# Designs tried in a protein design run: peptides against a protein of PDB entry 7PB4. Part 232

Target 1, 105 residues: chain A of PDB entry 7PB4
Amino acid sequence: KMLNIKEYKEKLLSTLGEFLEDHFPLPDRSVKKKKKNIQESSVNLITLHEMLEILINRLFDVPHDPYVKISDSFWPPYVELLLRNGIALRHPEDPTRIRLEAFHQ
Target 2, 218 residues: chain B of PDB entry 7PB4
Amino acid sequence: DALQMAVGYFEKGPIKASQNKDKTLEKHLKTVENVAWKNGLASEEIDILLNIALSGKFGNAVNTRILKCMIPATVISEDSVVKAVSWLCVGKCSGSTKVLFYRWLVAMFDFIDRKEQINLLYGFFFASLQDDALCPYVCHLLYLLTKKENVKPFRVRKLLDLQAKMGMQPHLQALLSLYKFFAPALISVSLPVRKKIYFKNSENLWKTALLAVKQRNR

## One batch from the design tools (peptide; made by RFdiffusion4, then SolubleMPNN)

Design b2_p18_8_s1 (from b2_p18_8, 11 letters changed)
Fold by OpenDDE base, seed 2:
Structure b2_p18_8_s1 (fold): chain B 105 residues (1-105), chain C 218 residues (1-218), chain A 18 residues (1-18)
Amino acid sequence: as target 1 above (105 residues)
Amino acid sequence: as target 2 above (218 residues)
Amino acid sequence: EKELKKFELQMEILKFAS
């Protein structure tokens, strides 16, 4: 049973990777937000694929608390995309935390 | 003022369960339209109203009218455009609304304050090339956005496939010519050297408004 | 498989809706 879940997870991630590479832009690392005063925090933005991978991994690794805290590496448009399309849900009490929608239940 | 009240109505919804909901909506919509065409809208007002127009909060007729009056006084925030594109992914807006949005985006392109985040959305726009109704406007948008780094083998293949399907469309040829310019090794097909690139820009719904905006900002 | 298909479908919908 556990082996089947891992294999399924890997297959899911691989399929998503190919799809996302073909259809969704990779956030270019170079968007230096020239806001005047804030320190050049070269925050490395993660890809949509990586974001989904994090969410999927959290769901499998910690099913009782499947929520991930939104970090600065999460590009806001991607977060919004996931939330608005029902792929992810915000925590009811903490809007800074999101989870993958439970497609398996 | 009347504009603030109108924008507030669309943002927060009707305050009073008034029996005349439709009349109130029409009043506020006309207020927005009048100000937008006369003076343009502030970037903050465009941010609010553009989001509303694409969110599916109101019907298609209302959304269409809102989009048609998204005329800037000075600039449009890039963030507003990014939010708008995110709504396109939700699929709550009609096909006609999507077409209007891309037409708007092309028309207002020069008034967008920054392009860095919009350039990151290149793949989202490229995916919309498969929609026959969107294709002419998306090609125009991509022509404005395309950098050398965007010209990838898989995108070249997709464009060539589209050309095979749709024929030698002027808008598609324009984009392919740009791709060939950036990456000649990826495009083996001889493209006719067109001296002039023609997009469907002759019927810009905002032509008069844009001229007025440019005149006010001189 | 059904869940993957649902996700793929959602992503395809996202693709078409985007």
Scores: peptide ipSAE 0.030, ipTM 0.604, DockQ to the pose 0.140; fails the geometry check
Fold by OpenDDE base, seed 3:
Structure b2_p18_8_s1 (fold): chain B 105 residues (1-105), chain C 218 residues (1-218), chain A 18 residues (1-18)
Amino acid sequence: as target 1 above (105 residues)
Amino acid sequence: as target 2 above (218 residues)
Amino acid sequence: EKELKKFELQMEILKFAS
């Protein structure tokens, strides 16, 4: 039975979630933000799982424009991690947009 | 097969004894071209031929033709690219060949299997920005390669100096915008908010071939 | 260890993309 594209997507997201929970624990928020750098950017950072979910969703939902705009909720080290490891690619005309790498089957 | 014979010819060089060296060369070159554009080349074939094109073993016309047909069937080995860049350092290839190589590298970037070693060559590519003929294509390559770790104060200064010299070129602005994205504190100058970054269309030479490769690999 | 985890992540994504 050809798993419906939707079912496949859900399975992918679920498996990635489990994997990331096991291997990429959220950094303990406990590192003492001692230095009062001013701009309390109240921006809630998203998890790596959430970031990947957004990217995967975009790829499936809008395959002709699979790019996601990098928001302030995207933790820069995670963005760098994805780019460095070839998991994500930068938009050729907009440095603020990234997509999942088209993993050639 | 005919392709193996052709690749072997370029690898081993012309056998001294053939009276029709030019005809033989042309025959083998056409064979490579035909296969490359029709089916693409295997990574091993690209490895051999790319090195030949940049080594200075043959004339500029031949090197140009070889380089133009470096179209992968599936992937290009990162090692092949690293070796190719090493030939650029030796300086035996023409300026036009260097330009073509960077255009090729940008066009084929997504087909390169790994980027780790190429990323280590960042400094070398960055140094090539000083070449006016290469600058647009190198900027495009750097745009693809640049990571936060590459954005250093001295490189920012170099880019700004280059902009002062050459003017506000679209390709420089694109790279600077990326640098500002990674390290806003290093770039104090207001960059025009461009909605669209424009690079010279380096892939135009291979547009049809690249579409075919993507279709075959689906 | 970090590099291994990165590789594993890539492999996991690749497994599902294929």
Scores: peptide ipSAE 0.028, ipTM 0.306, DockQ to the pose 0.062; fails the geometry check
Fold by OpenDDE base, seed 1:
Structure b2_p18_8_s1 (fold): chain B 105 residues (1-105), chain C 218 residues (1-218), chain A 18 residues (1-18)
Amino acid sequence: as target 1 above (105 residues)
Amino acid sequence: as target 2 above (218 residues)
Amino acid sequence: EKELKKFELQMEILKFAS
């Protein structure tokens, strides 16, 4: 059973990777460090693929608390994309936490 | 500064329980409008006010008025636009506000400081082509954003399907012509060679303001 | 397999909705 879950997870991530590479542009991580003095923490934005990977991993690793806290690395449009399309759900009491939608219905 | 007070009001809400909330709101709106049309707004002010206009914090009438006065003094931050698009995804703004936003985005496109992140939103904009009210403006925006890498077979198919549904609309033809330019093998249909691309530019609400901005920055 | 298909479908819908 565990091997089957891992294989399924890997297959899912692989399939998503191929799809996202084809249809979604990679965020250009070229944060040109313009040295302006304001502590704008150069938050490195993650890809949609990486976001989904985090959500999938959390669901599999911690199924009783599958929620991930939204960090500054989460590009807001991607978060909203996931939520709007029913791929992810917000925590009912904490809007800063999201989970992967359970496909097991 | 009256403008700072007005922006602060919209950002933080009323500091004092003013008995006349509506009069205070109107006063601050007029302040923002007057400064925006006269001198333009700083990028920081646009960042704050644009988010407010799309967040659903205020009613549609207020949001519309704020959005109409999002005129830059010099530049608009790309980050402000990205945040704005994120609010569109949340869906708390009206359809009319969405239309106005896309019109604004097209009108102000050249004043946005960077385009790298906006280009990443290509898919989001392309999805909005299905909305009949947004379609003309989204086509114009996509015409400005489209790179060779964005021209994919599935997008070509979608555009052709839209054309079949809506007819040969000038804005769709303009976008398809650009697609054919980048990827001629994907579009077998003969497109009329239109020498002049016509988008609905005649209804630019900001024409006078944009001329003024260009004159000040020269 | 059903979940993967549903996800693929959702992603495909996302593709179409994008």
Scores: peptide ipSAE 0.068, ipTM 0.790, DockQ to the pose 0.104; fails the geometry check
Fold by OpenDDE base, seed 4:
Structure b2_p18_8_s1 (fold): chain B 105 residues (1-105), chain C 218 residues (1-218), chain A 18 residues (1-18)
Amino acid sequence: as target 1 above (105 residues)
Amino acid sequence: as target 2 above (218 residues)
Amino acid sequence: EKELKKFELQMEILKFAS
């Protein structure tokens, strides 16, 4: 049963990948802030697809603690999109951690 | 200067448990308002204050006043708008604040330095069409943002459904006409050829200020 | 299976919310 769920998950993510890329593209990384001295923390943003993949994988890998820490690679609008639409939930005690809602009911 | 002190107050919060918290708040608000309407605000100041206005840090009355004075001296950073939209998604701001924000965004659209990231937020804005209070302003914003790539069958269906529910609203018709222009095959409905596209005058709140900004940047 | 269907639904909602 778990294997079938995993395979289905992978298929779903694969199918959604194209859709998410088309409808939820990443902002261009090239904001070269010309300001010299600030360490270009070129934070590599991840796609919404990758965010969902991380969340789903965490749920499967660590079901007792399915929360993912929000990193700088998470584009804030996408985080808020997931939260607003009930796809993800914030940890009640740590707002920097989110989980996938769909798999806990 | 007085403006820096005011911005700092909003950013850091009240440092001292001053007995006159309300008076201090009002003083700083007036400072920001005065500078904004006279000279406009720097992009950095708008970045800070816009974030504060939408974060829910202060009450609705304060947030509304801050948002009303988000008038640029020259440009608004696209990043500031992206952050603002992020806060809208959190849902801590009032409905009136959301309306005001979209009105502001439309009014200040030409002063935003770049549009690439804002265009990526197309879906966020489109979702807000379902809110009756936001719909007129969101349609106007989408009219400004829409590219051929944004015109998808599911969005067409949603617009037509909204039209069926709300009637043939001028703002919906304007957006649909643009959609038809980009993708005529997706819209079989004959749209009246309107000589003038009429959106709700979102700019009226800032008309005088916008004229002043344009004059200074000439 | 129920969880996956819920996820699919949520993703569809995202599609429509976008």
Scores: peptide ipSAE 0.050, ipTM 0.741, DockQ to the pose 0.087; fails the geometry check

Design b2_p18_8_s2 (from b2_p18_8, 10 letters changed)
Fold by OpenDDE base, seed 4:
Structure b2_p18_8_s2 (fold): chain B 105 residues (1-105), chain C 218 residues (1-218), chain A 18 residues (1-18)
Amino acid sequence: as target 1 above (105 residues)
Amino acid sequence: as target 2 above (218 residues)
Amino acid sequence: KKEIEKAELHFKILDFAS
């Protein structure tokens, strides 16, 4: 059962990969968050595909706490896209944490 | 100079304006406004101030005033626009600021140095069509950005659904007409041939300033 | 099965699959 779920997850992600890259690609230039004093840490932004993979993996790996902490690698437009479309939900007590909504029974 | 001091204040200044600093804030804001409307701002100044206006560092009134004076001397960097869109999605700016930003983006569209990265944001702009307050301005922006490769069946369906909900709005009709031009097979609906496409005059706020910018760059 | 269907549906709602 777990293997079938993983296989399905991989198939789903692979199918979405091309679509996500075509329609929601990352800008070439890393949005340098100018933190005050620290050197332009080139925050490596992850793709929307990778973000969804993280969310799906968390749901399957830790179903009792399926929330992922929003890191600096999470491009804000992607987060907003997922939230607005009901794909992800914010944690009610911690707005820095999001979960995949679709998989919660 | 006074402008550099003003920009520096907004960049490095206190995050929370205390009442005692309101006079200083107002002074610097007026300096930026005066220079922007008279001469325009350098691309670097716009980059700094635009990010500040959308970051939620200051109150809505200040952010609105800053955004209203984002008038270029010559060009606006596409990077500034990409960063700005990112800030809009963080949710620290008001709805009115978002509307103003899209109005600004449409008004200043021709002054943006490159469009390649902005075109990559097409999907995000399209997603904002569902916001009733943003929809007229987003349609105008999409009208400027849309290429044949952007016209997909799922986007056509979304536009038609939106039309069903909101009615045949002039801005939506304009965008649909462009979609039909690029992909006539995807849109079976007969669209009235309008000689003039009417978008809400997003440029009205900057009309005089834009004329001045165009004159200086000729 | 139901969880997978929900996931698929959510992605379809975003018109990612369609």
Scores: peptide ipSAE 0.185, ipTM 0.849, DockQ to the pose 0.083; fails the geometry check
Fold by OpenDDE base, seed 3:
Structure b2_p18_8_s2 (fold): chain B 105 residues (1-105), chain C 218 residues (1-218), chain A 18 residues (1-18)
Amino acid sequence: as target 1 above (105 residues)
Amino acid sequence: as target 2 above (218 residues)
Amino acid sequence: KKEIEKAELHFKILDFAS
């Protein structure tokens, strides 16, 4: 039975999750950004798995605009990892947006 | 020296001020080629140049020429190979470059200092078997890498499926034979007893160079 | 180690995206 797109996506994400848990360190869930004058906003950081999930979902859901806006929940080292290794690409006109690189295209 | 200048050029990129970028590129490329084929390259030079060849920094023609002259004086660092495989995953190099890389990897396999990290990439290489252009060379590579622990039921199924699709290719048969050796219970199919394992290795691009390297390191 | 992890990540993405 051909897995429907939804089942395929779920399988992809589950497999990636297991892999990432074993091979990539999770940052501490809360980075307190001490902004000088403003209240300590604790931003919850997402895992690399969650980041990839967002990127994959966007690619599948909105293939004509597969870019995701980088939020404060995105751990900068993970963003850099994805970008430097060609897993993700920045939007050419908006550096705050990234997309998953389609390696088969 | 001239080689250091050439490597530095590729690493740092062209200095904006050179009026004749193409002539400069060719000059440095020829320098690297001449040294590589004559004496081989140091592991550090291979590390730098191999990374450049697969990074997509230069055009396919340049990358191909660089890759063709990745001839070691003594050894190739495993780390260089791992980095190279990482670049293959990024997909910034052409299909022809990928083929050339696998050919290179097989040809230079004995000159790689360690295999521990490369063995961890077994699954990645195995997945590349589905690429028809890569399949012969990947089979050869896997033949060199395969350990008993790598022989899993799902991989056996994939190899048998591939054989059903492409026929009884010598390189695939060689790999299947090795799998059967490690795990006879997983392969119930009678494999034809081939007297000689045959890979297209006898006429590789580096045959003469490799002979020279072996002679120098005796 | 890090480069292997990167390669494996790419592989996993490619394998399932194809």
Scores: peptide ipSAE 0.026, ipTM 0.398, DockQ to the pose 0.089; fails the geometry check
Fold by OpenDDE base, seed 1:
Structure b2_p18_8_s2 (fold): chain B 105 residues (1-105), chain C 218 residues (1-218), chain A 18 residues (1-18)
Amino acid sequence: as target 1 above (105 residues)
Amino acid sequence: as target 2 above (218 residues)
Amino acid sequence: KKEIEKAELHFKILDFAS
C-alpha cells in the first residue's frame, strides 16, 4: 500500500511538473549579475514542482505535523499561488509555516 | 544632490538621529515627488524606491505616495517589475497598494525596457484574476501580455467561469475577445462584436506625467 | 489517510486543469 502511494505520488508530481514548468517558470535572475548586492544573488530559488514535492513529502512523512517552514528558497509568488488556490494553508499560529491542503469545494 | 539623499534615506533608513523623524521623512518624500513629476526618475531610482514601496518598510501612506511617483525619466527595468511582483506576494503591502501597483504597471507598460521576464509571470497574473479588486487591471495587463501560446483551454474555462460569476464585464470581455482572436476554436460562445475595447483608465493618475515623459524621449 | 486522499483529489483537479 505504501509503495502504491509513493508511486502514485511520483506519477502525480511528474505529470504536474511539465505543466508547472510551462506556466509557472522561475524568472531568469541572471541579468543583473552586475549589481553585487551579494545577499540576493546567493539564494537559490526552488521550482514550484520542488516546493510541491517538499509539501507532499512532509504530508506523507509527518502526517501529524505536515507543515513546512517557508525558507528563503521559496519564491514568494509561488507561496502566494499555492495559498490562493487552496493548494496550501498557512499554520494558524505561525505564518511562516505552510502545509498541503485539500481542494475546498 | 537632494534626490540622492532622499533615495538614500529610504534605502538605508534615517542616517541621522533627527529629533523630528516625520519632518525628515516628509522632506525626502517631497523631494522624490518633485523630481519624479518634473523630470522623471532614473531606472535605478525606480528600482530602489519601487521595492521600498512594496516591501512594507514604511507605512501605507508613504508607500502609496512613493508608488504614485514612480515615473520614469526614460525606461523602467523589467527586473524591477519582477522584484515588485515578488514583494506583492510577501503580504506586507495593503490591498490598495496592490491595486495601485497594477494600475501603475498598466500605465507604465510601454516604458518597461523588456517584456520577456514579465511574460513569464503570465500565470501569476492570470491567477490574480480571482481577486475582485485586481481583476479589471489584471485583465488589462493580460490583454497587453497575451500571446497565442498563453491561450489554453483551462484558462478559457476559468475566464468563462469568472464571467458566469461576475457577469459580462467590459474588461473580461476584452480579454475573452483577444483569446478568441488567437484561438477561435476554444471559444464557442458568441462574443458581442465590440468596436471599442474599454478598460478602466489606469493612466489617469499619470496622464500629465506620461505626456511629459513622451515629450522628453522624442 | 484522509489528508492524503484530500491531497490526491486536489492534484487530480490540477491535472484536469492542465
Scores: peptide ipSAE 0.098, ipTM 0.820, DockQ to the pose 0.030
Fold by OpenDDE base, seed 5:
Structure b2_p18_8_s2 (fold): chain B 105 residues (1-105), chain C 218 residues (1-218), chain A 18 residues (1-18)
Amino acid sequence: as target 1 above (105 residues)
Amino acid sequence: as target 2 above (218 residues)
Amino acid sequence: KKEIEKAELHFKILDFAS
């Protein structure tokens, strides 16, 4: 049973990854690094796929506290996209934490 | 100069505990407004001030005033727009500010130096169609951005669903007509042949200034 | 299994699985 769940999870994430890469890619911030020494904080943004993977993994690994803290690596448009579409939910007491809603309904 | 001091104030905050913070803020706002409407702002100044306006650093009234004077002297950096969209999603700006931003973005669209990164945001803009307040302006923006590659079956379905919900809105019809142009096989519904595409005049707030900018850059 | 299936369905409904 667990093996089947893991395999299914991987398949789901893979399928979502392709879709998300095509339709919600990260903007290339690398263009500004060449010209203007604006010390934009070297925060590496993660992909939407990676963000979803983190959320899904947290749900499975820590089901009693399935919330993930929003870090600087979380691109705000991705967070908003997930929240707006009901894919994720903010913690009622801590707006810096979100969970995957799709698994809790 | 006065503009540099004003931009510096908004960027770094007040250096000295000014006894009259409001007076100082107003002075700097007026400086920015005067220069912006008279000459336009440099791309670097827009980059700084646009982000400040959307970051929630100041109150809504101040942010609105800053955003209204984001008039380019020549060009707007695409990177500034990408950063701005990011700030919009942080949730520290008002709904009215979001509307104003999209109006601004449509009005200033031709002054943005490049569109490659903005085109990557297509999905996010499209997702904003569900916001009733934003929908007319987002449709206009998407009308400007849409390429054949963006026209997908799921987006067609979403537009048709939105039309079913909201009715045959002129801005939705305009976007659907463009979609049908790129992918006629995806849209089986007969769209009324509209001779003219009608969007809300988003540029009205900046019309005079934009005409001046275009004239200076000819 | 059920939770993942639910997630898949949720994403399909949202057109994330197209």
Scores: peptide ipSAE 0.188, ipTM 0.847, DockQ to the pose 0.066; fails the geometry check

